Peptides against a protein of PDB entry 5VZU. Designs and how they scored, part 72

Target 1, 271 residues: chain A of PDB entry 5VZU
Amino acid sequence: GRTLEDIFHEHMQELILMKFIYTSQYDNCLTYRRIYLPPSRPDDLIKPGLFKGTYGSHGLEIVMLSFHGRRARGTKITGDPNIPAGQQTVEIDLRHRIQLPDLENQRNFNELSRIVLEVRERVRQEQQEGGHEAGEGRGRQGPRESQPSPAQPRAEAPSKGPDGTPGEDGGEPGDAVAAAEQPAQCGQGQPFVLPVGVSSRNEDYPRTCRMCFYGTGLIAGHGFTSPERTPGVFILFDEDRFGFVWLELKSFSLYSRVQATFRNADAPSPQ

## One batch from the design tools (peptide; made by RFdiffusion4, then SolubleMPNN)

Design b2_p15_2_s1 (from b2_p15_2, 5 letters changed)
Fold by OpenDDE base, seed 5:
Structure b2_p15_2_s1 (fold): chain B 271 residues (1-271), chain A 15 residues (1-15)
Amino acid sequence: as target 1 above (271 residues)
Amino acid sequence: KREEILEENRRLFNS
């Protein structure tokens, strides 16, 4: 049988060949775009910027992490044969915190899968409800041209309304327990371990995390064919490191901040 | 098709 090494070697050869074919085909059409670092906001979970991923056969991936209100995004700076540069490789929903179980139960992939899939279903319900409110608001403005049908004056009679006593049914307003948006308190770091059967390129991931959020990763076939979002977990380790667990891929991607100070990488102030 | 894409990406991420 082919060893994992043989499969890896063939797949790496295919990726190198594809990368070579793509780079050679575009050799005359390489558009260099300056990348600007996104401005930091006070409410940003961590400083936005460039992060280096080193996972799987992708080798070196560079992503830009940016914050957009209650969402974070990882945008590919490096393309691959499946997903071109400029695509959102990860989208993080900062409204949906993932609570990891204890360290023993974190080894259980099925427990993580359950937690993530429950959050995914909540996100889908919220999207359906928010889609209905946006749809209903547009329908009512049809100008009913009320044609003035002539008011014939029929006069008829005065019948007696009976005296029905208003029962004061004091329905107690049920306390809508407003699900207290637990502020994203910088929680004390919790012990972290990957589930059994989640592939990590290196065992050298942080064994403590600050917080986790529901997210989706982008997957596609070669040449960006049939792109779709797959569920996962964004793991914030510290100010300079985050991970993403690709649930359906059973894979972990570790990202570390690029510490290089780029001169003139700040976005020009909007004049 | 979807499973083929998942398998292709599993190879990419797990190699």
Scores: peptide ipSAE 0.613, ipTM 0.961, DockQ to the pose 0.634
Fold by OpenDDE base, seed 3:
Structure b2_p15_2_s1 (fold): chain B 271 residues (1-271), chain A 15 residues (1-15)
Amino acid sequence: as target 1 above (271 residues)
Amino acid sequence: KREEILEENRRLFNS
């Protein structure tokens, strides 16, 4: 019978062969593009830059994290057999925070799945509503043939007199219950654990997280076939570490900042 | 196709 070791060796041989085939097929058309580090902005959740991730059997991946208003993006610097370099491996919606339950309920994959899928449905509804408003606004610019309406003379409307008594309409100041913005507890992050059945190659992930957001990951078949977005959770651990839970894959990817300082890696100033 | 891609990616991520 095939052992687990035999299956592992067969799979590793296929991955090595695929890496070799892809490298060999593109050897005749190597294009080099300079990569610039994204500029840091004050409103960036963390400093943008290069992060190293472990993507299971793909090995070490390099991703550029950048911020774009209310969205963050992870762009592949290293390609793999499924997703080429330059693709957005993760897209994070910074408008849609994920609230993790207590540590006990975080072990329940179905609870995390429920929370993420509810947020995904809200994002879909917002996209549909915004699409309808943009569609209706463009339809009404039929060419109004502005027929030149003749200049009817301004009749001098008479100056009616002043005596408007000040009605003391004591408009009770409606108590705008200022929804107490729960002070963003900029404090110690919440306890974090992966759900049961989520695979992590490294058990040495941070056991405390600062915040989580809804996001999508890119998946494809070999050679970038049938690419699609799958729902997930971006977990911010600290200034130098984030994770992504691939919900449908039941997988966790940990990303750590590349600590190397690059000279002359800044984008040229726009002339 | 979709389930095949999901299963392929599960193997790659979890191996």
Scores: peptide ipSAE 0.611, ipTM 0.961, DockQ to the pose 0.629
Fold by OpenDDE base, seed 2:
Structure b2_p15_2_s1 (fold): chain B 271 residues (1-271), chain A 15 residues (1-15)
Amino acid sequence: as target 1 above (271 residues)
Amino acid sequence: KREEILEENRRLFNS
């Protein structure tokens, strides 16, 4: 029977072979592209830039985090056997915040799955409605021929009488205690733990998060075959760290800011 | 096919 060690060894050999194949395939066509850091904006959730990811057998992944209004994007700087460099590995919807439950319920993968799938359905509905508004806005410019519909005479319905009994019932206005919307505690991090059965390469992840958002990750087969988006959770830990929970993969990717300063890496100012 | 891609990626992420 195959041991767990045999399976691990076969998988590592496959990854090394794939790395050799794709590097050798690109060796004939190595185009070097200059990467520019995105400009920082005041409304950016954190400073955009390069982040180092570490998850599973991929080892070292470098992504560029950038902000695009209500969306954030992680763009691969390093390719892998499945997804080439320049692809958007993660897409984050900053309109759809994920509310994590208490620490006990955060351990329940099915609870996180429920929350994420409910948000996914809302995102799908909003995309359908926004598609309908864009479609309906073109159709209604049919010329409203203002046919003057003739003023049919308003029949005087008879004045029913005045009976005025002033029943006093002084029902006390029950103080609708306006449930004070607890001010979104923008500053204090929530306790954070991965659900049971989510794989992390390292148990040394931040145990407090600032906020979470709905997002999608890119998956593909070898050689970028049949690429698709899978649902997940973007977790902002701090200014220099974020995570992504891959829901269908039951996996966690931790990303840390690359602290290296690059000379002349700023994007040229749009003229 | 989709399940094969998910299983391939699951092995890559969880190893």
Scores: peptide ipSAE 0.609, ipTM 0.960, DockQ to the pose 0.665
Fold by OpenDDE base, seed 4:
Structure b2_p15_2_s1 (fold): chain B 271 residues (1-271), chain A 15 residues (1-15)
Amino acid sequence: as target 1 above (271 residues)
Amino acid sequence: KREEILEENRRLFNS
């Protein structure tokens, strides 16, 4: 039977061959595009910028992390055989925080999967509701030429009726115990471990996370065929590191900030 | 098709 090593070797040979085919098809004509770093905003979860991923057979990936209101986006700077450069490899919904269980329950993949799929369903419901509001808002601007129906003067009746007594029913205001949203202590990292059966290239990932969010990753077949969003978890470790758990792939990608100062990398001021 | 893409990507990520 084919060994795991044989399958790995065949797959690596295919990737090398694909890379060779792609590079050869363009007759070494490389198009260079200048990339600008997104401006930092005060409300950005972390400083936007370039992050390096080193996972699987993709080898070296560069992703630009940027913030767009209540969404974060990882844009591929390096393409791969499936997802070309410039695509949004990850989209993060900063409205939908993932609460990780305790460290013992974090080992349970099915529990993490349940939590994420519940959030996914909420996101779908919100998208359906927001789609209806946008649809109904356009329908009401039909100019109803309300023909001025004439001012018929109907007059009268004054009826006085009487003194109904002030029933004092002192209904006690039920203390709606506003469940004090415990201010999410923005500063205390939670212990973090990957679920059993989630593949990581190495076990050298941060064992403490700051916060997690629902997100989607982009997957496709070779040559960007049938692109689809798959659910996952964005894990913020610190100012310089984040991860993404791909649920359906059972994979973890770690990204680390590119520790370089770029001169003239800022976007030109809009003229 | 979808499962084939998932399997293909799983190989890419887990290799």
Scores: peptide ipSAE 0.615, ipTM 0.961, DockQ to the pose 0.617

Design b2_p15_2_s2 (from b2_p15_2, 5 letters changed)
Fold by OpenDDE base, seed 5:
Structure b2_p15_2_s2 (fold): chain B 271 residues (1-271), chain A 15 residues (1-15)
Amino acid sequence: as target 1 above (271 residues)
Amino acid sequence: KREEILKENRELFNS
């Protein structure tokens, strides 16, 4: 049987060969795009910017983290054979916090899977409900002014009587349990460990996390074929580190802030 | 197809 090392070596050779073919074929057509750092907002979970991932056969990945209201996005700065540069490698739903269990139960992949899949189902329901409200609003085509067909004087059918007993049906106001938006209080960091069977390139990941959110990662075949979103967990460790657990891949990606200050990397102020 | 993509990506991420 192929060892994991044989698969790694073959896949690394294929990725290196693909990267070499792509770089060599496009050597004359390298489009350089300036990358601007997203402007920081007061409500941003952490400072937006460049993060470096080093996981699996991807080697060095650079992702731009940005915030878009209740969503965060990781945009690939480095492409790979499956996912080109400029794609959203991760999309984070900041409305859907994931509460991790204790350390003992965090080792259980099935428990994490249950929690993530329950949140995925809620997100799917919210998307279906919000899609219906947006659909119903367009259907009121104004009444066509039907031409006034002439007033035939239809006869006075008689006045049936008045008996108006007002039943005071005191409908109790159903307590709409407002799902308390627990403010994203920067709670004290909780102990963190990867589930058994989640692959990490290195055991050198933070053993404490601040908070977790539901998210989706982008996967595709070679040449960006059949791209799809797969469920995962965004893990905020600190101001400079986050992770993503790819649930279906059983993989963990660690991202660390690129500490390099780029001169003139700020987005030009919208004039 | 989907399982092949998942396999390929598992190999990429876990290698």
Scores: peptide ipSAE 0.597, ipTM 0.959, DockQ to the pose 0.631
Fold by OpenDDE base, seed 2:
Structure b2_p15_2_s2 (fold): chain B 271 residues (1-271), chain A 15 residues (1-15)
Amino acid sequence: as target 1 above (271 residues)
Amino acid sequence: KREEILKENRELFNS
């Protein structure tokens, strides 16, 4: 039978071969495009910029993190055999925060799956409703011919009578203890652990996270065949680190800020 | 097809 080692070696040989094929195929058509860093905005969740990811057999990936109102995007700077450079590897919905449970329940992959799938259905509903509002807004400009509705005479409904019983019942106002919405302490990180059965290349991921959001990752077959979005969780650890949990893949990608300063990498000011 | 893509990507991410 094939050993796990034989399968690993075969898979690594295939990846090396794919890397050789796509690099050699592009050698005749290598276009170099200048990359500009996105400008920072005050409302950005963290400073936008270049992040390096290291997960599985992909090795070193470089992504550009950028903010677009209530959405964040990770754009591939490095391509791989499945997804070329310039594709949006992750799309994050900053409207849909994921609340992680306690550490014991965070280890349960089925609990995380439930939470993410519930948010996915809400996002789908909002997209359908927003599509309906855009559709209905065009239909109702039919001229309301104000046909004068004839004044139907108000029939005098009779004055029923007086009965007066004064029942005293002094029901004590039950103090509705307004459950003080604990102000979502935007500043204190919560304990973080990966679910059991989520693959991480390194156990050296941050054990505390600031915030989590619903997102989607891009997957494709070799040569960018049949690209699709798969649900996941964006994990903000700190100013320089974020992760993505790929739910259907049961995998975790850790991204760390590229600390290198680039001269003249700022986007030209919009004229 | 979709399950093949998911398999290929699982192998890539989890190796």
Scores: peptide ipSAE 0.589, ipTM 0.958, DockQ to the pose 0.621
Fold by OpenDDE base, seed 3:
Structure b2_p15_2_s2 (fold): chain B 271 residues (1-271), chain A 15 residues (1-15)
Amino acid sequence: as target 1 above (271 residues)
Amino acid sequence: KREEILKENRELFNS
């Protein structure tokens, strides 16, 4: 029987061979592109920048995290045999927070799956409704034949109609108790554990999380064949660490900030 | 195809 070690070595050999094949097929024509760090904004959930992922046989992956209004993006800086560099490995919807259950129910993968799939369905509905409004708005610009109907001069009738009494209709301001969304106490993170059956490379992940959001990860076959988005959970642990739970893969990816300071890594100001 | 991609990616992520 193959050991887990034999399988790991076989997969590593395959990945090395694939990397060699891909680099060799293009006559070693390596194009180098300068990467600029995204500018930080005050409203960014955390400082944007480079993060190191280490998950499965991919080994070391570098992802750039950036914020785009109500979306966050993880862009691959390192390519792999499936997904080339420059692709958005994760796309996070900051409008759709995931509420994790208690620690006991967090161990239930089916419960997490239910919560995430319900959010996915809401996102799909919102996209369909917004698509219909945009579709109906474009249909009504039939060519208005601007027949120039002549400007008849409507007369200035000055009727000063009378001093109607102020009805004191004391419309009680209906207490729309705006349920003050209690400002989500940016306090101590909630206890966090991976569901049973979610693979992690190690148990060395933060056991508390600040916030979770709905997101999608990119998967593809070898050579970027049939790329698709799969649902997942973005987990913010702290300023320097986030995770992504891949639901369909039952996998967890941990990302840690690259602490290296880069001189002149800022984008040149648009002249 | 999709199940193959999911299998390949599971093997890569979980090895």
Scores: peptide ipSAE 0.600, ipTM 0.960, DockQ to the pose 0.620
Fold by OpenDDE base, seed 4:
Structure b2_p15_2_s2 (fold): chain B 271 residues (1-271), chain A 15 residues (1-15)
Amino acid sequence: as target 1 above (271 residues)
Amino acid sequence: KREEILKENRELFNS
């Protein structure tokens, strides 16, 4: 029988061969594009920029993290055999925070799956409702020619009617103790562990996270065939580290900020 | 097809 090592070596050989085929098909003609760092905004969850992933057989991945209002985006700077450079590898919905359970229940993959899939259904409902409002808003601007319906002078009727007594019914205000949603203290990290059966390349991931959000990852077959979005969890560890749990893949990707300072990497001011 | 893509991507991520 093939060992796990044999399967791994065969798979690495296939990826190397694919890379060789792709590079050879272009006669080694490579197009280079300058990448600019996105400008930082005061409302950005963390400073946008370049992050390095080192997971699976892809080896070195570089992703640009950027913020777009209530969405964050990871854009591939490095392509892989499935997802080319410039694609949005991850899309994060900053409206939909994921609340992780306690550390014991975080080991339960089915619990994480339940939480994520419940958020996914809410996101789908919001998209369906928002799609209907955008559709109905365009239909009503047909110019109703306001035919000037003639001003019929309809009359005076004065009717006086009577003094109905103020019934004092002192309905006790039921103290609906609005459970003050304690402002989620944005500063205290919570203990973090990967669910059982989620693969990580190493165990050297942060064991504390600041917050989590619903997101989707991009998957495709070789050569970007049949691309689709799969549900996952964006995990903010700190200012310089985030992760993504690929729910259907049962995989974890860790990204660390590229600490290099770049000269002339700022986007040119719009002229 | 979809399950094949998921399998292929699992192999890529978990290797």
Scores: peptide ipSAE 0.596, ipTM 0.959, DockQ to the pose 0.602

Design b2_p15_2_s3 (from b2_p15_2, 5 letters changed)
Fold by OpenDDE base, seed 5:
Structure b2_p15_2_s3 (fold): chain B 271 residues (1-271), chain A 15 residues (1-15)
Amino acid sequence: as target 1 above (271 residues)
Amino acid sequence: SREKILEENRLLFNS
């Protein structure tokens, strides 16, 4: 059977080949695309912008973080052999906060996995319910052609009377379990550690985080083959740093804000 | 296969 080492060697050869193909393509034609910084909104979790990440053998990645209502997106500015530039490497659901356990239990990968998978199932249920409401609303406008069926005068069947006593259906008010909107207390950061068995290229990650959210990361084979979303955790450390835990990959990616001021990088005002 | 893609990506992310 293929050893993990054989797979690694084949993968590294393919990556080198892909890198060579890309670099050789650059020698022939550089297509420059202007990148605009997304406008900041008051409700944005942090200032949107460019972040640099370091992912294992990917080296330097640049991602644009943007906010879209209750969703955040990381869009690849740098492509790799699997995922081209312009793809959404991460999608964050800001409705689904992940509460990390205490520092001791944060080391347990199975506990993090349980928490993330429970949130994933909630997101899946909400998507199914919202899909049904959108489906049922379109079905009812069949034109009832009211064909005037003729008035057959069918007969006066009789009057039977009896006394239905009104049962006092004491409808107990169903306790609407108010989903406690845990106020987004921008509270004091909590201690943070990666679970055992989650790989980080650098152990130099922030040991305190503000909040975490459910998200999905994009994975694909070489040449963007069979792209799929995998569950993960977005970790907000501060205004300039966030992380993403790739649950199925057991990997952590740290992103830091690009501090470079780009002149004229503001999106043109929508005319 | 999906597992092959996961393995390839694990190697890529963790190397």
Scores: peptide ipSAE 0.565, ipTM 0.954, DockQ to the pose 0.597
Fold by OpenDDE base, seed 1:
Structure b2_p15_2_s3 (fold): chain B 271 residues (1-271), chain A 15 residues (1-15)
Amino acid sequence: as target 1 above (271 residues)
Amino acid sequence: SREKILEENRLLFNS
């Protein structure tokens, strides 16, 4: 049978060949598109901008992080053999925070998987319910014909009736112990570790995170074949670093802000 | 297949 090593070598040969084909095809006709940095908004989780990912055989990946209300997006600036530039490599739902367990339980991949999959099902339910409300609101504005139906003065009838039985039943107040939501200490990052069996290119990732959110990553076959979204976790480490855990891939991608200042990279003011 | 795509991507991310 093919070994995992044989499959890896064949796949790497295909990737090299694809890179060569792309380079050779574009030698005579390059289309350039200007990339603008998204404007920062006060409600942005962090400053939007360019981030460098370094994971696996992709080597250098550049992603634009942008915020769109309750969603964040990572848009590929660099393409790869599977996913072309301009695709949304990650989509983050800022409505669905992931609460990481204690550091001991963070090592358990199945626990993280459970938490993420529960949030995924909530997101699916909300999408189904919101789809129904948007459908019913296109109700028939039928022409209200103005028919002047007359003001008939219907009468006051006064009726009486009586009785008063005082049934005492003393229902005991069940002490609903309000589980005191311990105020999430808003300022201190929590200890962070990757689950066992999640691959990282190196162990040099932040060991403290600020917050996590549910998200989806884009996967495809070579030449952007059969693209689909796979569940994951967006991890905010700090102002300049975030990660994405690809749950089904058991992989971690670390992204670091590109510190280069670009002249004339600001988006034109919306006219 | 979906599983082939997942495997190809696992190799890409984990190499």
Scores: peptide ipSAE 0.568, ipTM 0.956, DockQ to the pose 0.598
Fold by OpenDDE base, seed 2:
Structure b2_p15_2_s3 (fold): chain B 271 residues (1-271), chain A 15 residues (1-15)
Amino acid sequence: as target 1 above (271 residues)
Amino acid sequence: SREKILEENRLLFNS
């Protein structure tokens, strides 16, 4: 059978070939596309912009982070042998926070997997329900001709019964102190560690995170064959750093803000 | 196959 080594060698040969093809294509036709930075909005989780990732054999990845209401997106600026430039490498659902457990339980990959898969199922249910409401809302505009059904004067019926007793029992209303869900203070970083068996190219990742969200990452075969979404966790560390845990791949990607100031890179005002 | 794509991507991310 194919050994893992044989598969690795075949994969590396294909990657080298793809890198060579990409490099040789530059000699024939360079398509230059101007990149515009998205405008920042007050409700943006962090300032949108360019981030660099460095993970696995991808090498240097440039991603544009942008915010779209309750969604964030990472758009590839650099292509790779699997996923071309301009694809949405990550999609983050800002409606679905991931609550990380304590550090001991964060080391358990199965616990993270459980939490993420539960959120994935909720997202699927909400998509099905929202699809039904959009479908049913169109059907009920049948003109209800309100035929004026005549006012039948239905009758009087009378009866009686009386009695009494005023039993006092003054059961004190136990103040169910609604445990005010302390608004998870959006500003206090929680301790963060990768689960055991999640590969990180560098152990020098932030050991505290601000917020986590459910998201999906894009995966494909070489030449963008059979692209699909895989579940993951977007981790906001700070204003300039975020991560993505690829759950099925057991991999972590760290992204850091590109600090370079680009002149004239602002998006043209929507006319 | 999907498993082939997952394995190719695991190698890509973990290499």
Scores: peptide ipSAE 0.556, ipTM 0.953, DockQ to the pose 0.572
Fold by OpenDDE base, seed 3:
Structure b2_p15_2_s3 (fold): chain B 271 residues (1-271), chain A 15 residues (1-15)
Amino acid sequence: as target 1 above (271 residues)
Amino acid sequence: SREKILEENRLLFNS
């Protein structure tokens, strides 16, 4: 039978061949497009910009991280044989924070899987409910045939008198139990470890994380065939590092900020 | 198949 090594060698040969085909096909039409850095906003979780991903045989991946209200996006700057440049490799829902368990339970992949899949189901329900409200709102614009209802005369509504009885309705101020927003302890990172059986290229990842969010990653076959979103966890380590756990792949990608200063990388002001 | 895509990607991520 084919060994795991034989399958790996065949796959690597296919990847090398694909890379060669792609590079050879582009020899006739290199389109250079300028990439602009997204402007930073005060409410951005971290400064947007270029991040270097290091995971597997993809080698060096460059991703642009940007913030879009309650969503973050990782856009591929470098393409690969499966996912072309300009695709959203990761989409992060900043409304759906993932609470990691204690360090011992973080080693349990099934526990992480449970937590992520519960959040995925909530996101799905919210999308279905929002879809129904948008659907029902469109149905009621039946063409109101504007029958010209005749101008009925303005009956002079009589001046009701001034009777000023101050009803002391002592409406008890309903104790709006201000759900004490537990001050998001934004400052203290929690201990972090990858679950058992999640592959990382190396063990050189931060062992403390600030916060985690639900997200989806993009996967496809060679040549961007059958693209799908797979569930995962965005892990913010610090201002310059984030990770993504690909749940179905049992893989971890670490992204580190590109420290290069780009002159004139700002988007031109809209004229 | 989806399984093939998952395996191809798993190999890419884990190599």
Scores: peptide ipSAE 0.562, ipTM 0.954, DockQ to the pose 0.595

